# Peptides against a protein of PDB entry 4Z63: the designs that were tried, part 78

Target 1, 334 residues: chain A of PDB entry 4Z63
Amino acid sequence: LCLGMNDLTGNIPEDLFHLKRLNLLGIQENRLSGSLSREIRNLSSLVRLDVSWNLFSGEIPDVFDELPQLKFFLGQTNGFIGGIPKSLANSPSLNLLNLRNNSLSGRLMLNCTAMIALNSLDLGTNRFNGRLPENLPDCKRLKNVNLARNTFHGQVPESFKNFESLSYFSLSNSSLANISSALGILQHCKNLTTLVLTLNFHGEALPDDSSLHFEKLKVLVVANCRLTGSMPRWLSSSNELQLLDLSWNRLTGAIPSWIGDFKALFYLDLSNNSFTGEIPKSLTKLESLTSRNISVNEPSPDFPFFMKRNESARALQYNQIFGFPPTIELGHNN

## One batch from the design tools (peptide; aimed at target 1 A223 F324)

Design b2_p28_8_s4 (made by RFdiffusion4, then SolubleMPNN; from b2_p28_8, 17 letters changed)
Fold by OpenDDE base, seed 3:
Structure b2_p28_8_s4 (fold): chain B 334 residues (1-334), chain A 28 residues (1-28)
Amino acid sequence: as target 1 above (334 residues)
Amino acid sequence: SSSSWIDTDYTEDADFSEYMKKIDELLS
């Protein structure tokens, strides 16, 4: 049953919860309000539940133990409060959980040992606090993780060295500290292709440690961190780099010539730093900018990217990496 | 733009249809 993208108001009719054979309930993009009924537990055949983009409030009901076939739960852009319900945090069937842009709070706790099918997690723009959950690497299929805009004070856990399934990771604007430790840990994530660390590590030095290596890194975004230092030499070994944003930092020195050696680099933003010297001539030889043969069919994160001018302003949304136009931004360096 | 940066903080979804397409692919 798909009723999304309408102008429906009020609450979900109780009689809807008598549909025992219902596999898909999509009521997204409406003006439904009130609490999400506990009676969703009656939808025992449910595979997909989409209640996103509504006006739901209160706590998410703890009834997911009665939904053994649920693979997709989308609840982004609501007014949900409280934590992740215990039954949801222990769901063995769940593949994707999206609760971005709610008012969820407390410590983030997931039973990753039980959540054997979880491959995509979006909890960005909530009110979670405390530390990053150390047991996230125990979610053995977890590939896509967005935890942006929460208050996860401290450092990236050492356990993330073992996060083998991790491919797309955003921790943007989460009050994280110690970029050297973070990069030292995350380099061990062998499948990591996308890393977003914007608005963290305020005022720290970007490490220039030649021992760091991100073999499969395609997208690196570390913008607006007030980072000091220079262009890191370790990045030159990430031969698959497609997008680099280090804008709005305090980086100094020359832009190295090896920036032009990335065959797939189509988006480069080094603006609003303190770089000096000449623009490398090698940038004029970037194959991705001279040829239109960029493969647009590559996997991308499940979370969208935003081009923002400030933290509160509306931003331009990009759902895919290749949605970004080919760009070289080197402005405002002095 | 030189006056902007890339982030993943929430903003209004500009292309919900593309997002839904990706979800459907995961379901198949």
Scores: peptide ipSAE 0.359, ipTM 0.741, DockQ to the pose 0.656
OpenDDE base, seeds 1, 2, 4, 5: peptide ipSAE 0.353, 0.357, 0.350, 0.321; ipTM 0.751, 0.754, 0.742, 0.727; seed 4 fails the geometry check

## One batch from the design tools (peptide; aimed at target 1 V196 L199 K308 A315)

Design b2_p29_1 (made by RFdiffusion4)
Pose (drawn by RFdiffusion4):
Structure b2_p29_1 (pose): chain A 334 residues (1-334), chain P 29 residues (1-29)
Amino acid sequence: as target 1 above (334 residues)
Amino acid sequence: SQWLEEFKDSQFPQLDTGSFPEPITDNPS
């Protein structure tokens, strides 16, 4: 049953909850509102539930043990309150959970021993608080995590050294502390390809500690953190690097020669720092900016990227990394 | 529809994860 992208109003007729054989319900992108009824436990054949882009509110009903076949739950852009219900946090069948841009709050609690099929999680633009849940690496299939724009505090848990499945990790604007610990921990996640740390670690020093090694790293964005220190040399060992954004920090010193040694780098933004010295000549032999013989695969995180020119400008949206124009942005330095 | 375009436009800042996103607010009812 596909009703998506119309102008429907009101709540879901209770009539709909008699459909015990329905495996797909798309009601996304309408004007629907009210609470999402607890009677939804009666739809035991559901595989994909798309409630996105509506006006729903109230708690998400805690009925999800009654929906053992649920694989995709899409609730993004609604007014849902409370946390993740215990039954949803215990569902062994969920592949994907998208609750981004909701009014959700409280501690974020998932039973990752119980969620053996979870491979993608998007909780962005919510009010989850407390520490990042230490048990997240226990979701052995979780590849894609977007926790951006939340109300967490403290440091990245030590157990994140074991997050073997982690590929794409977006932590922007989440009030994270101790970028030193965050980078030392996260370097142990061998599948990490795209990492977004923008608007965290405010005023901290960027670790220069050269034992740090991110081997498969493709996209590194740590911006507007007002970080101090120099261009970190440990980054020169990430040969796969495609997009680097260190902008809006307090970084100083010269821009080192090795920045021109990244063969897959097509975008770099060092703007709005305190960088001095001349421009390194090696930026003229950047391979992805000269010839057509460098070829690589674009990273594929499940989240869009946003770009802001200044503090008050409306943002630009890029669903894919290769949507960024190949760019050298060195403005507002010394 | 018109309503959907306007609603997506009003929610665009809420989805922004750029360098300067606006503060989080409640979604309309």

Design b2_p29_1_s1 (made by RFdiffusion4, then SolubleMPNN; from b2_p29_1, 15 letters changed)
Fold by OpenDDE base, seed 1:
Structure b2_p29_1_s1 (fold): chain B 334 residues (1-334), chain A 29 residues (1-29)
Amino acid sequence: as target 1 above (334 residues)
Amino acid sequence: SAALAARREALAPLLDTGQFPEPLTDLPL
C-alpha cells in the first residue's frame, strides 16, 4: 500500500493493521501525526515500512521482533523521541534503518552481532549522546553510516580499524576530538570512499603524516573545523578523489600543484582559509572539468548531502555526489 | 575581529550530511 505524497492527516486507521499479508507500507510525505501505533506488529509480512516526512511523535514502538521479514524502515523527518527500540536494535532482517532528523536520544546502542543484514544506517540529526558505539564494526555488512549532528563526545573508537564493510561514513558536527587519531584509525577502512568530518576537531592541526593513506577515498569533507596546518601531503596518494571540501579552516601555505593531478576531482572547496601563493596552473587542466565524461554511474552514499549557502537559505539536498555542480572555490583566502 | 569571524562561521556554507533542523511545519508538499 503506497499512500505517500498526499495531504493525509491524523493517525493511521487501526483497520489498516488487519492487512497481515501487506509487504509494503509507504505513507511518507504526509501530515500524519500522533504515535506510531504498536499495531504495526500485526503486519507480520511487512518487508518495507516508510513513515518518513510526517508529524509522528512519541517513542518508536518496540514491536520489531514481530516483523521477521522487515528489511527497510524509513522514519526520517518525524518527531520521534526516546531510543532505538530493543527489538529494532536486534533485528536480524533489517537491511536499512533511516531515522535521520528526529529527536531520538540517549546512548546509541545496536546489537551488531544480531543485526547481520544491516547495510545502511542513517541516524543523522538526532539527540544521541555519549560515545560512538565501539561495536559498529561487528555489523559485518554495514556500508553506509550517517551519525552526523549528534552529541558524540571523545574520539573515533580504535575498533573502527576493523570496519572493513564501511564505505560511506559521516560524523559531521558530532563534537569529536583528535583528528590525528580519527584519520589514523579510519585509514584502515579499506573500502572507505566517502568521509565527512565537518564541524569537529575544533582548532586542531590537520595531520600532514606521510604514513596516512586512503587508497579508495573519493569524497573528503572536513569543513569548518578551524583546522591549522597545510594541505596534507598524504591526500596526494588518494588518486580517485572526486570531491574535496576543506573550507572554513585556518589552513596555510601554498595550494600544492598535485591538487590538479586528480583526474576525477570535480568539486574543490578550499575557501575561507589562509592559503597563500599562486593558484596552481594544474587546476586549469582538471580533466573532470574539461571533459564532461564523469561516470554518473558511480556508487554514492545512501545518505544525502545538505548544502546551506547561508543561514537564511534552505538547505539544498543532494542525493548523489554527482548532483553537485563542478566547482572550484578558492575565495576568501588571506 | 573574533566576533566577525564567529559571525562569518555561523554564515558559513555547510556541506553536511546532517539534515538541518527544519521546522517539521516546512514539510515540502
Scores: peptide ipSAE 0.314, ipTM 0.741, DockQ to the pose 0.094
OpenDDE base, seeds 2, 3, 4, 5: peptide ipSAE 0.290, 0.024, 0.024, 0.024; ipTM 0.739, 0.594, 0.636, 0.606

Design b2_p29_1_s2 (made by RFdiffusion4, then SolubleMPNN; from b2_p29_1, 16 letters changed)
Fold by OpenDDE base, seed 1:
Structure b2_p29_1_s2 (fold): chain B 334 residues (1-334), chain A 29 residues (1-29)
Amino acid sequence: as target 1 above (334 residues)
Amino acid sequence: SEALAARREALAPLLDTGQFPEPLRDLPK
């Protein structure tokens, strides 16, 4: 049953929960309000539940033990409060959980040893607090993780060295400290292609440790951190780099010539730093900007990027990295 | 000045994966 993208109001009719053979319930992009009914438990054949982009409030009901076939739960952009229900945090069937842009709070706890199918987690823009859950690497299929805009104070856990499944990771604006430790840990994530660390590490030095290596790194976003230092030499070994944003830092020195050696680099933002010297001539020869054959079919994060150009502008949502226009921003380096 | 830097940072284009808190009511039709 797909009722998304309407102007539906009120609550879900109770009789809808009598549909025991229902595999797909999509009621997204409506004006549905109130609590999400516990009677969802009666939908025992449910594979996909999409309640996103509504006015739901209250706690998410703890009924996911009665939904043994549920693979997809989308609840982003609602008013949900409380924690992740225990049955949801223990779901062996769940592949994707998206609860971005809610008011969920407390310590983030997932039973990763039970969540054997979880491959995508989006909990961005919530009120989770405390430390990052050290057991996330126990989610052996977890590839996409967005935890942006929470209050995960402290450092990246040492256990994340073992996060072999991790490919797309965002911790943007999560009150993290110690960028040197974070990068030193995350370099061990052999499948890591996308790393977003914007609005963390305030005033720290960007490490220039030549021992750091991110072999498969395609997307690095570390903007608005007030980071000091220079363009890090270790980044030159990330030959697959497609998108680099280091804007709104306090980086100094010259822009290195090796920045133009990235064959796939189509988006570069180094704006609002303190870089000096000449623009590298190698930037004028970036193959990705001269050749139209950007492989649009590359895997992207399940979580969108949001770009807000100014305070008054609406944030633009980019569902794919290749949705970004080819860009070189070097402005405001005086 | 630090105040100008702070104001510019507040105005900074932000590439983020956290959805900007849009009022729940301004769901794009």
Scores: peptide ipSAE 0.320, ipTM 0.756, DockQ to the pose 0.094
OpenDDE base, seeds 2, 3, 4, 5: peptide ipSAE 0.319, 0.258, 0.321, 0.251; ipTM 0.752, 0.704, 0.762, 0.706; seeds 2, 4, 5 fail the geometry check

Design b2_p29_1_s3 (made by RFdiffusion4, then SolubleMPNN; from b2_p29_1, 14 letters changed)
Fold by OpenDDE base, seed 4:
Structure b2_p29_1_s3 (fold): chain B 334 residues (1-334), chain A 29 residues (1-29)
Amino acid sequence: as target 1 above (334 residues)
Amino acid sequence: SAALAARREALAPLLDTGQFPEPIKDNPK
């Protein structure tokens, strides 16, 4: 049953929960309000639940133990409060959980040992607090993780050295500290292609340790951290780099010539730093900017990027990295 | 000034994966 993208109001009719053979319920992009009914438990054949972009409130019902076929739960952009219900945090069937842009709170806890199928987690823009969950690497299929805009004080857990499934990771604006530790840990994530760390590590030094290596890194976003230092030499070994944003830091020194050696680099923002010297001539030879054949078919994170051009502007949502225009921003340097 | 820097930082284009708290559906006024 797909009723998304309408102007439906009120609550879900109770009789809808008698549909025991229902595999897909999509009611997204409506004006549905009130609590999400516990009677969802009666939808025992449910594979996909999409309640996103509504006015739902209250706690998410703890009924996911009665939904053994549920693979996809989409609840982004609602008014949900409380925590992740225990049955959801223990779901062995769940592949994707999206609860971005809610009012969920407390400590983030997932039973990753039970969540054997979880591959995508979007909990961005919530009120989770405390530390990052150390057991996330126990989610052996977890590839996409968005935890942006929560209040995770402290450092990236040491256990994330073992996060082999991790490919797309965002911790933007999560009150994290110690960028040197974070990068030192996350370099062990051999499948990591996308790393977003914007609005963390305020005023720290960007490490220039040549021992750091991110072999498969395609997207690095570390904007607006007030980071000091220079362009990190370790980044030159990330030969697959496609997008680099280090804007709104306090980086100094020259822009190195090796930045033009990135054959796939199509988006570069180094704006609003304190870089000096000449613009590398190698930037004029970036194959990605000269060739029309950027393969648009590369896998992107399941979480969107949001670009806000200014404080008053609406954030533009980019569902794919290749939705970014080819860009070189070097403005507002010294 | 620190205030001008803070205001510029606030005006910065930000690539984020956190949805800006858009007001829930602007009632079109």
Scores: peptide ipSAE 0.310, ipTM 0.739, DockQ to the pose 0.095
OpenDDE base, seeds 1, 2, 3, 5: peptide ipSAE 0.289, 0.287, 0.025, 0.207; ipTM 0.717, 0.713, 0.649, 0.667

Design b2_p29_1_s4 (made by RFdiffusion4, then SolubleMPNN; from b2_p29_1, 13 letters changed)
Fold by OpenDDE base, seed 1:
Structure b2_p29_1_s4 (fold): chain B 334 residues (1-334), chain A 29 residues (1-29)
Amino acid sequence: as target 1 above (334 residues)
Amino acid sequence: SAALEERRAAVAPLLDTGQFPEPIRDLPK
């Protein structure tokens, strides 16, 4: 049943939950309000539940133990409160959980040993607090993780050295500390292609340790951290780099010539730093900007990027990395 | 000055994966 993208109001009719053979319920992009009924438990054949972009409130019902086939739960952009229900946090069938832009709170707890199918997690823009869950690497299929805009005080857990499935990771604006430790840990994530760390590590030094290596890194965003130091030499070994944003830091020294050696680099923002010297001539030789049509069909994170140009501007949503225009921003270096 | 830096930081463009509380504009497809 697909009723998305309408102007439906009120609660979900209780009779809808009598549809025991329903595999897909899509009611997204409406004005549905009230609590999400516990009677969802009656939809025992449900594979996909999309209630996103509504006005739902209250706690998410703890009925997911009665939904053994549920693979996709999309609840982004609602008013949900409380935590992730225990049955949801233990779901062996769930592949994708998207609860971005809600009011979920408390400590983030997932039983990753039970969540054997979880491959995508978007909990961005919630009110989770405490530390990052140390057991996330136990989610052996977890590839996409967005935890941006929560309050995860402390450091990246040491256990994330074992996060082999991790490919797309965002922790932007989550009150993280110790960038040196974070990078030292995350370099062990051999499948990591996208790393977003914007608005963390306030005033720390960006490590220039030659022992750091991110082999498959395509997207690195570490903007607005007031980071000190220089362009990190270890980044030069990330030959697949496509997008680099280190803007709004306190980085100094020259922009190194190796920045132009990235064959796939199409978006570079080094603006609002303290870089000195000349613009590397190698930037004029970036193949991605001169001759190459970037393949739009490359895998991207499941989570969107949001760009806000200024306080008064609306954020732009980019559903794909390749939606970014080819860009070189070197402005406001002083 | 520290005040100028704070003011600049307040108006800094942000690229993140967290949804802003303000209305989001979708890029034209």
Scores: peptide ipSAE 0.321, ipTM 0.719, DockQ to the pose 0.085
OpenDDE base, seeds 2, 3, 4, 5: peptide ipSAE 0.241, 0.163, 0.282, 0.253; ipTM 0.663, 0.680, 0.700, 0.680; seeds 3, 4 fail the geometry check

Design b2_p29_2 (made by RFdiffusion4)
Pose (drawn by RFdiffusion4):
Structure b2_p29_2 (pose): chain A 334 residues (1-334), chain P 29 residues (1-29)
Amino acid sequence: as target 1 above (334 residues)
Amino acid sequence: SERSFDLTPLTMADLEDLKANGSAPWIYS
């Protein structure tokens, strides 16, 4: 049953909850509102539930043991409150959970021993608080995590050294502390390709510690953290690097020669720092900016990227990394 | 998906022009 992208109003007729054979309900992008009824436990054949882009509110009903076939739950852009219900946090069948841009709050609690099929999680633009849940690496299939724009505090848990499935990790604007510990921990996640740390670690020093090694790293964004220190050399060992954004920090010193050695680099933003010295001549032999014989695969995280020119400008959206224009941005330095 | 870029090489004058007229954006997700 596909009703998506219309102008429908009111709540879901209770009539709909008699459909015990329905495996797909798309009601996304309407004007529907009210609470999402507890009677939804009666729809035991559901595989894909798309409630996104409506005006729903109230708690998400804790009925999800009654929906053992649920694989995709899409609730993004609604007014849902409370946390993740225990039954949803215990669902062994969920592949994907997208609750982004909701009014959700409290501690974030998932039973990752129970969630053996979870491979993608998007909780962005919510009010989840407390520490990042230490048990997240226990979701052995979780590849894509977007926790951006939340109310967490403290450090990245030590157990994140074991997050073997982690590929795309977006932590922007989440009030994270100790970038030194965050980078030392996260370097042990061998599948990490894209990492977004923007608007965290405010005023901290960028670790220069050269034992740090991110081998498969493709996209590194740590911006507007007002970070101090120099261009970190440990980054030169990430040969796959495609997009680097260190902008809006307090970084100083010269821009080193090895920045021109990234063969897949097509975008770099070092703007709005305290960089001095001349421009390194090696930026003229960047391979992805010269010939057409460098070829690589674009990273594929499940989240869009946003770009801001200044603090008051409306943002630009890029659904894919290769949507960024090939760019050298060195402005507002010394 | 795989891709390559075919772009005009840059000189030191071009890099100095880019640096002088930079817009200073930043990225997040």

Design b2_p29_2_s1 (made by RFdiffusion4, then SolubleMPNN; from b2_p29_2, 12 letters changed)
Fold by OpenDDE base, seed 1:
Structure b2_p29_2_s1 (fold): chain B 334 residues (1-334), chain A 29 residues (1-29)
Amino acid sequence: as target 1 above (334 residues)
Amino acid sequence: MSRSYDLKPLTMADLEALKANGKGSYLTA
């Protein structure tokens, strides 16, 4: 049953929960309000539940043990409070969980040993606190992770060295510390293609350690961290780099010529730093800015990107990396 | 579907203009 993209108001009719053979419930993009009914438990054949973009409130009901076929739960952009219910945090069937932009709180706890099918997790823009869950690497299929805009104090866990499934990771604005440790850990994620760390590591030095290597890195965003140092030499070995944003830092020195050697680099933002010297002529030779057929079929994170302006509360949302126009931003440097 | 951007070759003058026209934006996810 698909009832999305309407102006439906109130609660879900109780009679809907008598549909025991229902495989798909989509009620997204409405004005549905109140608590998400516990009677969802009666939908024992449910494979996909989409309640996103509504006015739901209260706690998410702890009924997911009665939904053994549930693969997709989309609840982004609601008013949900509390934690992830225990039955959801232990779901062996769940492939995708999206609860971005809610008011979920407490410690993030997932039983990754039980969540054997989980491949995408979006918990961005919530009120989770404490530390990053050390057991996330035990989610052996977990590829997409957005934990941005939570209050995860401390460092990236050492256990993330073993996060082999991780391909797309956002930790933007999560009060993280120790960028050197974070990069030193995350370089071991051999499948990592997208890393977003904006608004963390405030005032730290961007490590220029030649031992750092991100083999498959395509997207690196470390903006607005007030980072000191220079353009990191280790980044020159990331030959597949497509998008680099190091804007709104305190990076110094020259922009190195090797920045123009990235054949796939179509988006470069080094603006609002303290770079000096001449603009490298190699930037005029960026093939991706002159000839790029951006394949729309390139893998992208499941989480959206946001272009924020410091003076405006309004961010432009980009759902796909290929949605970015070819860009070089070098403004507000010395 | 490939999006082909018919991008004009960047000149040094274009890069200098980009330096002057810096947008006060940054990416997050």
Scores: peptide ipSAE 0.366, ipTM 0.802, DockQ to the pose 0.666
OpenDDE base, seeds 2, 3, 4, 5: peptide ipSAE 0.349, 0.346, 0.353, 0.342; ipTM 0.798, 0.787, 0.786, 0.780

Design b2_p29_2_s2 (made by RFdiffusion4, then SolubleMPNN; from b2_p29_2, 13 letters changed)
Fold by OpenDDE base, seed 1:
Structure b2_p29_2_s2 (fold): chain B 334 residues (1-334), chain A 29 residues (1-29)
Amino acid sequence: as target 1 above (334 residues)
Amino acid sequence: MTRSFDLKPLTMEDLEKLKATGKGSYLTA
């Protein structure tokens, strides 16, 4: 049953929960309100539940043990409160959980040992607090993780060295500390292609440790951290780099010539730093910016990107990296 | 997915103009 993109109001009709053979319920992009009924438990054949972009409130019902076929739960952009229900946090069938832009709170706890099918997790823009869950690497299929805009104080857990499945990771604006430790840990994530760390590590030094290596890194965003230091030499070894944003930091020194050696780099933002010297001529030779017919394989995280001009402005949303135009931003440097 | 671009050659003058006209934005996710 697909009823998305309408102007439906009120609660889900109770009679809908009698549809025991229903595999797909899509009621996204409406004005449905109230609590999500516990009677969703009656939809025992449900594979996909999309209630996103509504006005739902209250706690998410703890009935997911009665939904053994559920693979997709989309609840982004609602008013859900409380935590992740225990049955949801233990779901062996769930592939994708998207609860971005809600009011979920408390400690984030997932039973990753039970969640054997989980490959995408979006909990961005919630009210989770405490530390990052150390057991996330136990979610052996977890590829896409957005935990941005929560309050995960402290450091990236050491256990994330073993996060082999991790490919797309956003921790933007999550009160993280110790960028040196974070990068030192995350470099061991051999499948990591997208890393977004914007609005963390306030005033720390960007490490220039030549021992750091991100083999498959395509997207690095570490903007608005007030980071000190220079362009990190270790980044020059990330030959697949497509997007780099280090804007709104306090980086100094020259822009290095090796920045023009990236064959796939189509988006470069170094704006609002303290870089000095001449612009490297090598930037005029960036293949992705100079060649007429370049096909770039772009990574596709499940979480959206946002371009912010200032803290008060509504961000421009980019659902795909493909949405970014070829860009070089070097403005507001010395 | 592959993205193809038909881009004009970037000159040093273009880069100098970009340096002067920065949008003052940053990315997050």
Scores: peptide ipSAE 0.387, ipTM 0.826, DockQ to the pose 0.825
OpenDDE base, seeds 2, 3, 4, 5: peptide ipSAE 0.373, 0.371, 0.361, 0.349; ipTM 0.818, 0.814, 0.808, 0.806

Design b2_p29_2_s3 (made by RFdiffusion4, then SolubleMPNN; from b2_p29_2, 14 letters changed)
Fold by OpenDDE base, seed 3:
Structure b2_p29_2_s3 (fold): chain B 334 residues (1-334), chain A 29 residues (1-29)
Amino acid sequence: as target 1 above (334 residues)
Amino acid sequence: MTRSYDLKPLTMEDLEKLKATGKGSYLTA
């Protein structure tokens, strides 16, 4: 049953929960309000539940043990409060969980040893606090992770060295500290292609350690951190780099010539830094900016990107990296 | 997904113009 993108108001009619053969319930992009009914437990054949972009409130009901076929739960952009229900945090069937842009709070806890099918997790823009879950690497199929805009104080856990499944990771604006440790850990994620760390590590030095290596890195966004230092030499070994944003930092020195050697780099933002010297001529040789009909195989995280001018401004949303036009931003440097 | 772009070669003059016109934005997720 698909009723998305309407002007439906009120709560879900109770009679809907008697549809025991229902595999898909999509009621996204409405004005549905109130609590998500516990009677959703009666939908025992449910594979996909999409309640996103509504006005739901209250706690998410702890009924997911009664939904053994549920693979997709989309609840982003609601008013949900509380934590992730225990039955949801232990779901062996769940492939995708998206609860971005809610008011969920407390310590984030997932039983990753039970969540054997989880491949995508979006909990961005919530009120989770405490430390990052050290056991996330135990989710052996977890590829896409958005934990941005939560209150995860501290450092990236050492256990993330073993996060082999991780491909797309956002921790933007989560009050994280120690960028040197974070990069030192995350370099061990052999499948990591997208890393977004914007609005963290306030005033720290961007490490220039030649021992750092991100072999498969395609997207690196570390904007608005007030980072000091220079363009890191270790980045030159990420030959597949497609998008780099280091804007709104305090980076100094010259823009190195190797920045023009990235064959797939189509988006470069180094604006609002303290770079000096001449623009490298090698930038005019970027194939992705100079060649006609360049096909770029872009990584596709499940979480959207946002282009912002400041924290309070409404951001332009980009669901796909290829939605960005070819860009070089070098403005507001010395 | 693959996307193709028809781009003209950039010159140093083009880069200098881009330096002057910066959007003043940043990315997040």
Scores: peptide ipSAE 0.363, ipTM 0.814, DockQ to the pose 0.769
OpenDDE base, seeds 1, 2, 4, 5: peptide ipSAE 0.387, 0.357, 0.355, 0.355; ipTM 0.821, 0.811, 0.802, 0.805; seed 1 fails the geometry check

